# Designs tried in a protein design run: peptides against a protein of PDB entry 3JWR. Part 203

Target 1, 323 residues: chain A of PDB entry 3JWR
Amino acid sequence: TRELQSLAAAVVPSAQTLKITDFSFSDFELSDLETALCTIRMFTDLNLVQNFQMKHEVLCRWILSVKKNYRKNVAYHNWRHAFNTAQCMFAALKAGKIQNKLTDLEILALLIAALSHDLDHRGVNNSYIQRSEHPLAQLYCHSIMEHHHFDQCLMILNSPGNQILSGLSIEEYKTTLKIIKQAILATDLALYIKRRGEFFELIRKNQFNLEDPHQKELFLAMLMTACDLSAITKPWPIQQRIAELVATEFFDQGDRERKELNIEPTDLMNREKKNKIPSMQVGFIDAICLQLYEALTHVSEDCFPLLDGCRKNRQKWQALAEQ
Target 2, 298 residues: chain A of PDB entry 3JWR as posed
Amino acid sequence: TRELQSLAAAVVPSAQTLKITDFSFSDFELSDLETALCTIRMFTDLNLVQNFQMKHEVLCRWILSVKKNYRKNVAYHNWRHAFNTAQCMFAALKAGKIQNKLTDLEILALLIAALSHDLDHRGVNNSYIQRSEHPLAQLYCHSIMEHHHFDQCLMILNSPGNQILSGLSIEEYKTTLKIIKQAILATDLALYIKRRGEFFELIRKNQFNLEDPHQKELFLAMLMTACDLSAITKPWPIQQRIAELVATEFWEQGDQVGFIDFVCTQLYEALTHVSEDCFPLLDGCRKNRQKWQALAEQ

## One batch from the design tools (peptide; made by RFdiffusion4, then SolubleMPNN)

Design b2_p15_6_s4 (from b2_p15_6, 8 letters changed)
Fold by OpenDDE base, seed 1:
Structure b2_p15_6_s4 (fold): chain B 323 residues (1-323), chain A 15 residues (1-15)
Amino acid sequence: as target 1 above (323 residues)
Amino acid sequence: SAAAETQRGIEMWSA
């Protein structure tokens, strides 16, 4: 394709030029081509291209295939969300110094998972899929969309000319796929809520050890969630704009719930309750985000900008909730 | 999705 030719022939700017190491990063000014170039840089600077003998054309094709399998008519859960999740992962690995705590296979799996974690997202949550009796709800009982996202990820990885994992041994391949699956499934916040208590308790007791395989798996899940939710940590103007995209998608679901399912949407998905967004954001930060970024900062102090950003945005949302 | 569960978390918190 013309897009592949353009991407494959392009000079990839440095991570410094692209600012992809910054926790404050914004993609708003970037073209689709530039997001793909950023993605190549992430793979390169994490030594994944070299260590796993990735062909440049294959990596380019894979990135474009992943991007193509996000829907353009979805306000938030699109390629830009996946790209921003991957960028936060990259920043956490580099600037947050988590790279030194993980294996190359774990890093490879996390980056692929971050880019793939919402593939073919339809702009509706698992509850809607279940209540609408969608065919996917017959295939999976829990984490319906996350299983679908993984299936899409696997399909792309196995597609001709997209096999970025072809340089791996059989054992490395199996390990990588296992971690990818676990990481994508971990983006179901129901699983986060279920598992986070164990992680926080290990941190609180100073018993957290990444040399333990179970604790390693738990950490990777928490890190995925931290990157997936990282919009809440961004500078206030970026945070507000992303919150508008999220609200748009949620209101679209609420409108569909009312029209198609004859149900009253929850406050978060109710367009008529837009004035509650600030207070809901405060609640979300307190209930879900703060403790996660605190715990992550305990694992690596260099991740503090995520916690600091979250705290600052809490203050901003609280000020709006008081108006 | 994380966003969907964020909503559930917010809903659970607002409840």
Scores: peptide ipSAE 0.042, ipTM 0.774, DockQ to the pose 0.128; fails the geometry check
Fold by OpenDDE base, seed 2:
Structure b2_p15_6_s4 (fold): chain B 323 residues (1-323), chain A 15 residues (1-15)
Amino acid sequence: as target 1 above (323 residues)
Amino acid sequence: SAAAETQRGIEMWSA
């Protein structure tokens, strides 16, 4: 395609020029092409292209395929969300120095997972999918969308000309796919809530050890969630804009819940309760975000900008909630 | 609390 030719021929700017190592990064000013260039730079600077012998054209095609399999009519869970998740992962690995704690296969898997974790998202949550009796709800009982996202990820990885993992041994390939699956499934916030207590207790007790395979898996899950939620850490103008996108998608679901399911939506999904957004954001930060970024900062102090950003945004939302 | 409501909402959202 013309898009592929343009991407494959383009000079990829440095990570410094693209500012993709910054936790404060914003994609708002970037074209789709520039987001793809950023993604190439992430793979390159993490040594994934070299270590796994990725062909440049194949990587370019894969990136464009992933981007194409996000829906444009979904306000938040689109390519830009996936891209920002991957950028946060990159920043956490590089600037946050998490790269030094992980294997190359784990890094490869996490980056692929971050980009792929919401593939073909429909702008509705698992609860809606279940209640609407969607065909996907017949295939999976739990983490319905995350299973679908992984299935889409696997489909793309196995598609002709998109096989970025072709340079891996069979063992490396199997390991990578396992980690990708676990990482995508970990983005189900229900699973995060279920598992985070174990992680926080390990940190609190100073018993956290990445050499333990179980704790490594747990950490990768927590890191995925931290990147997935990273919009909450962004500078206030960016955070506000992203919060509006989230609200738009949630209100669209609420409108569908009224129309299609004949139910009253929850406050989070209720357009009529827009005035509750600031207080709900404070609640979300307190209930979900703060402890995660605190724990992540204990694993690597260089991840502090995520925690600091989250704290600053809590203050901003609290101030709005008091008006 | 707003936190508890949000937590329940997230649990319901994630369930």
Scores: peptide ipSAE 0.041, ipTM 0.770, DockQ to the pose 0.317
Fold by OpenDDE base, seed 5:
Structure b2_p15_6_s4 (fold): chain B 323 residues (1-323), chain A 15 residues (1-15)
Amino acid sequence: as target 1 above (323 residues)
Amino acid sequence: SAAAETQRGIEMWSA
């Protein structure tokens, strides 16, 4: 395609030029081509292209295929969300110095997972999929969308000309796919809530050890969630804009819940209760985000900008809630 | 997933 030719022929700017190492990064000003260039740079600077012998054209095609399999009519859970999740992962690995704590296969899997974790998202949550009796709800009982996202990820990875993992041994390939699956499934916030207590307790007791395979898996799950939620850590103007996109998608779901399911939406999904957004954001930060970024900062102090951003945004949301 | 799952998480926490 013309898009592939343009991407494959383009000079990829440095990570410094692209600012993709910054926790404060915003994609708002970037074209789709620039987001793809950023993605190439992430793979390159993480040594994934070299270590796994990725062909440049294949990587370009794969990135474009991933981007294409996000829906354009979804306000938040689109390519830009996936891209921002991957950028936060890259920043956490580089600036947050987590790269040195992980294997190349784990890094490869996390980056692929971050880019792929919401593939073919429909702008509705798992609860809506279940209540609407969608065909996907018949295939999966829990983490319905996350299983679907992984299936889409696997489909793309196996598609002709998209096989970025062709340089891996059979064992490396199997390991990578296992980690990708676990990482994508970990983005189900219900699973995060279920598992986070173990992680926080290990940190609190100073018993956290990445050499333990179970704790490694737990950490990768927490890191995925931290990147997936990283919008809450962004500079306030960016945070506000992303919160508007999230609210738009939630209100669209709430409107569908009224029309299609004849139910009153929850406050979060209720367009009529938009004035509660600030207080709900404070509640979300307190209940979900703060402890995660605190724990992540204990694993690597260089991740502090995520925690600091989250705290600052809590103050901003609280100030709005008091108005 | 994060925001939609946030609602699920909040709903699970509020229960």
Scores: peptide ipSAE 0.041, ipTM 0.771, DockQ to the pose 0.126
Fold by OpenDDE base, seed 3:
Structure b2_p15_6_s4 (fold): chain B 323 residues (1-323), chain A 15 residues (1-15)
Amino acid sequence: as target 1 above (323 residues)
Amino acid sequence: SAAAETQRGIEMWSA
């Protein structure tokens, strides 16, 4: 395609030029081509292209295939969300110095998972899928959409000309797919809530050890969630705009819940409750976000900008809630 | 949505 030719022939700017190591990064001013260039730089600077012998054209095709399999009519859970999740992962690995704590296969899996974690998202949550009796709800009992996202990820990875993992051994390939699956499934916030207590307790007791395979798996799950939720850490103008996209998608779901399911939506999904957004954001930060970024900062102090951003946005949302 | 699932998670956690 013309898009593939343009991407494959383009000079990829440095990570410094692209500012993709910054926790304050924004994609709002970037074209689709520039987001793809950023993605190439992430793979290159994490040594994934060299270590796993990725062909440049294959990587370019894979990136474009992933981008193509996000829906354009979804307000928030689109390519830009996946791209921002991957950028936060890259920043956490580089600027947050988490790269030195992980294997190359874990890093490879996390980056693929971050880009792929919401593939073919429909702009509705698992509860809507379940209540609407969607065919996907018959295939999976829990984490319905996350299973679907992984299936889409696997489909793309196995598609002709998209096989970025062809340089891996059979064992490395199996290990990578296992980690990708676990990482995508970890983006189900229900699973996060279930597992986070163990992580926080290990940190609190100073018993956290990444050499333990179970604790490593737990950390990768927490890191995925931290990147997935990273919009809450962004500078206030960016946070506000992203919150509007999230609200738009949630209200669209709420409208569908009324029309299609004949139910009253929750306050979060209810367009009539727009005035509650600031207080709901404070509640979200307190219940979900703060402890996660605190714990992540304890693993690596260089991740502090995520915690600091979250705290600053809490203050801003609280000020709006008091108006 | 991570935020909606978060709020439902919060609602489920708060309930």
Scores: peptide ipSAE 0.040, ipTM 0.773, DockQ to the pose 0.133; fails the geometry check

Design b2_p15_7_s1 (from b2_p15_7, 10 letters changed)
Fold by OpenDDE base, seed 2:
Structure b2_p15_7_s1 (fold): chain B 323 residues (1-323), chain A 15 residues (1-15)
Amino acid sequence: as target 1 above (323 residues)
Amino acid sequence: SAERQRIMEYGEFYF
């Protein structure tokens, strides 16, 4: 395609030029091509291209295939969300100094997972999929969408000309796919809620050890969630804009719940209760986000900008909730 | 608790 030719021929700017090591990064000003260039830079600067002998054209095609398999009619869970998740992962690995704590296969898996974790997202949550009796709900009992996202990820990885993992041994390939699956499944916030207590307790007791395989898996799950939710950490103008996208998608679901399921949506998805957004954001930060970024900062103090951003946005949302 | 219920609701509905 013309898009592939343009991407493959383009000079990839440095991470410094692209500012992709910044926790404050915004994609709002970037074209689709620039987001793809950023993605190439992430793979390159994490040494993944060299270490796993990725062909440049194959990587370019894979990136474009991933981007293509996000829906354009979904307000939030689209390519830009996946890209921002991956950028936060990159920043956490580089600026947050998590890179040296992980294997190359784990880093490879996390980056692929971050980019792929919401593939073919339909703009509705697992509850809606289940209640609407969607065909996907017959395939999976729990984490319905996350299983679908992984299936889409696997499909792309196995598609002709998209095989970025062809340089891996059979064992490396199996390991990578296992980690990708675990990482994508970990983005189910219900699973996060179920598992986070173990992570927080290990941190609290100073017993956290990344050399333990179970704790490593747990950490990778928490790191994925931290990147997935990273919009909450962004500078206030960015946070507000992303919150509007989230609200739009949730309200669209709520409208469908009324129309298709004949139910009154929850406040979070109720367009008529948009005035509750600030207080709901405070509640979300307190219930879900703060402890995660606190714990992550204990693993690596260089991740503090995520925690600081989350705290600052809590204050901003609280001020709006009091008006 | 009411707080635990709210957290579970976030897990179900948020993202």
Scores: peptide ipSAE 0.278, ipTM 0.865, DockQ to the pose 0.375
Fold by OpenDDE base, seed 1:
Structure b2_p15_7_s1 (fold): chain B 323 residues (1-323), chain A 15 residues (1-15)
Amino acid sequence: as target 1 above (323 residues)
Amino acid sequence: SAERQRIMEYGEFYF
């Protein structure tokens, strides 16, 4: 395609020029081509292209295929969300110095997972999928969408000309797919809530050890969630704009719940309760976000900008809630 | 607790 030709021939700017190592990064001013260039830079600077012998054209095609399999009519869970999740992963690996704590296969899997974790997202949560009796709800009993996202990820990875993992041994390939699956499934916030207590307790007791395979898996799951939720850490203007996108998508679901399911939506998805957004954001930060970024900062102090950003945004939302 | 319920709601609604 013309898009592939343009991407494959383009000079890829440095990570410094693209600012993709910054936790404060914003994609708002970037074209789709520039987001793809950023993605190439992430793979290159993490040594993934070299270590796994990726062909440049194959990587370009894969990136464009991933982007194409996000829906344009979804307000938040689109390519830009996946791209920002991957950028936060890259920043955590580089600026946050998490790269030195992980294997190359784990890094490869995490980056692929971050880009792929919401593939073909429909702008509705698992509860809606289940209540609407969608065909996907017949395939999976829990984490319905996350299983679907992984299936889409696997489909793309196996598609002709998209096989970025062709340089791996059979064992490396199996390991990578296992980690990708676990990482995508970890983005189900219900699973995060279920598992995070173990992670926080290990940190609190100073018993956290990345040499333990179970604790490594747990850490990768927590890191995925930290990147997936990273909008809450962004500079206030960015955070506020992303919160508007999230609210738009949730209100769209609430409107569909009224129309299609004849149910009253929860406050979070109720368009008539926009005035509750600030207080709900404070509640979300306190219940879900703060402790995660505190724990991540304990693992690597260089991740502090995520925690600091989260705290600053809590203050901003609290000030709005008091108006 | 009301807090635990809110946490579970976030887990259900955020995706």
Scores: peptide ipSAE 0.265, ipTM 0.861, DockQ to the pose 0.415
Fold by OpenDDE base, seed 3:
Formats: sequence, structure tokens, C-alpha cells
Structure b2_p15_7_s1 (fold): chain B 323 residues (1-323), chain A 15 residues (1-15)
Amino acid sequence: as target 1 above (323 residues)
Amino acid sequence: SAERQRIMEYGEFYF
């Protein structure tokens, strides 16, 4: 395609030029082509292209295929969300110094997972999928969409001309797919809530050890969530704009719940309760976000900008909630 | 608690 030719022939700017090592990064000003260039740079600077002998054209095609399999009519859970998740992962690995704590296969898996974790997202949560009796709800009992996202990820990875993992041994390939699956499934916030207590307790007791395979898996899950939720850490103007996208998508679901399911939506998804967004954001930060970024910062102090951003945004939302 | 309920709601509904 013309798009592939343009991408494959383009000079890929440095990570410094693209600012993709910054926790404060924004994609708002970037074209789709520039987001793809950023993605190439992430793979390159993490040594993934070299270490796993990725063909440049294949990587370009894969990136474009992933991008294509996000829906444009979804307000938040689109390519830009996946791209920002991957950028946060890259920043956490580089600027946050987490790269030195992980294997190349783990890094490869996390980056693929971050880009792929919401593939074919429909702008509705698992609860809606279940209540609407969607065919996917018959295939999976829990984490319905996350299983679907992984299936889409696997489909793309196996598609002709998209096989970025063809340079891996059979064992490396199996390991990578296992980690990708675990990482994508970990983005189900219900699973995060279930597992985070173990992580926080290990940190609190100073017993956290990445050499333990179980703790490594737990950390990768927490890191995925930290990147997935990273919009909450962004500079206030960026955070506010992203929160509007999230609210739009949630309200769209709520409208569908009323129309299609004849149910009253929860406050989070109720357009009539838009005035509660600031207080709900404070609640979300307190209940979900703060402890995660505190724990992550304890693992690597260089991740502090995520925690600091989250704290600052809490103050901003609290001030709005008091008006 | 109200806090635990909110946490569960976020797990069900939030992104």
C-alpha cells in the first residue's frame, strides 16, 4: 500500500526528537504516520529489531495492521490509546530504568502487548458484552474483551507479511506469546484489583524480588496496568482532554444501555451526571491509581514522574469537585 | 465499605 511504502521509506527520527522517553508525552499533535514512526523507534531503541532480526518492512506492515484493527468510531479505546500505552511502556523502560530489570523477551512481549491490548475494542466494557448476550460472552466467562484482544493480536502476528516474531526460536516464540497473553489479560482492571494486594504487600515488606518467576509475572501485570492508566499521570491539560474522551465513550455506552438493554447506567456512564466527573476522578485516583504508582516508584525511583503527575491531577480534580 | 464498593465498581466499569 501507499501508506506502507511511505512508512517503510521514511527516516525514523530519534527518540529524543520524538520525545517518546518523556512521561509527559502527548500524541495530540501527531499524525498517524508519526505515531507509526514513534512505534518503530520504540522497537529499535529497545534493541528488539536487532536482537530478534525483524525485517523493517514486516515491522512497518505489522504496525499498520495493528493500527487498522482499532476502530475509528470509538472515542477513547482506539489506536491512540494503544499508542500512548506503548509510549508509556517505552518511557518506563527507558527513563524509568525498568529495561535493566527485564529480559529482551519480556520487553518484546510488553511492547507488543501494549500496542495490541485493546484491539478491536468496541467502546463498551465486559459487563455490557455479557448483558447484551454477545457471542463473545459465550466463549469466555471473564475478561471477555481481553481474550478477544489477544485473539486479534495473535491473528495479526500470524498474518502473511506481519510475522515480526519469525526470527525467534520456537521456545522464544512460545515464551513471548505467553507473556503477551498474560499482559493483555492483566489489563482487565478486575484482575488488577484482585492481584494488586499481593504486589503492594511484597513492596511494603521489602520482599519484592524480580528473580522470582511469580513476582516477575505479577510485576509485568502491574506495569501493564500502570501504562494502560497512564493518562491519569499526564500534565493537566492533557489529562483533562483524555478524561473527556473517556467520559464520551462511557456516556455512549450508557446511552446504549438505556436504548438497547433498557437499563439505567451507573454514574460513570450516565450523561446526566456529567457534573460528577471531577469527584469520580478523585475517587478513581484514590481507589485505583495512587498506590500503583507509589509501588512502581518503589521498584524504580525514576518512575516518580508518573506518581507526581497522578498526585497533581488529583489536586486539580479535587479543586473542580469543590466548585 | 463505600470505598470497597467503589473499588469494585471501578473494576467492573472503568477502563
Scores: peptide ipSAE 0.252, ipTM 0.856, DockQ to the pose 0.401
Fold by OpenDDE base, seed 5:
Structure b2_p15_7_s1 (fold): chain B 323 residues (1-323), chain A 15 residues (1-15)
Amino acid sequence: as target 1 above (323 residues)
Amino acid sequence: SAERQRIMEYGEFYF
């Protein structure tokens, strides 16, 4: 395609020029082409292209295929969300110095997972999929969308000309797919809630050890969630704008719940309750976000900007809730 | 607790 030719021929700017190592990064000013260039730079600077012998054209095609399989009519869970998740992962690996704690296969899997974790997202949550009796709800009992996202990820990876993993041995390939699956499934916030207590307790007791395979898996799951929720850590103007996108998508679901299911949506999904957004954001930060970024900062102090951003945004939301 | 219920609601509805 013309898009592929343009991407493959383009000069890829440095990570410094693209500012993709910054936790404060915003994609709002970037074109779709520039987001793809950023993604190439992430793979290159993490040594994934070299270590796994990725062909440049294949990587370009894969990136464009991933981008194409996000819906444009979804306010938040689109390519830009996936891209921002991957950028936060890159920043955590580089600026946060987590790269030195992980294997190349784990890094490869996390980056692929971050980009792929919401593939074909429909702008509705698992609860809506279940209550609407969608065909996907018949295939999976739990984490319905996350299983679908992984299936889409696997489909793309196996598509002609998209096989970025062709340089891996059979064992490396199997390992990578296992980690990708686990990482995508970990983005189900319900699973995060179930598992995070173990992680926090290990940190609290100073018993956290990445040499333990189970704790490694747990950490990768927590890191995925930290990147997935990273909008809450962004500079206030960016945070506010992303919160508007999230609210738009949630209100669209709530409107559909009223129309299609004849139910009153929860306050979070209720357009009539938009005045509660600031207080709900404070509640979300307190219940979900703060402890995660605190724990991540204990694993790597260089991740502090995420925690600091989250704390600052809590204060901003609290000030709005008091107005 | 009311707090646990809210946490579960976030897990069900958020993101």
Scores: peptide ipSAE 0.273, ipTM 0.864, DockQ to the pose 0.387

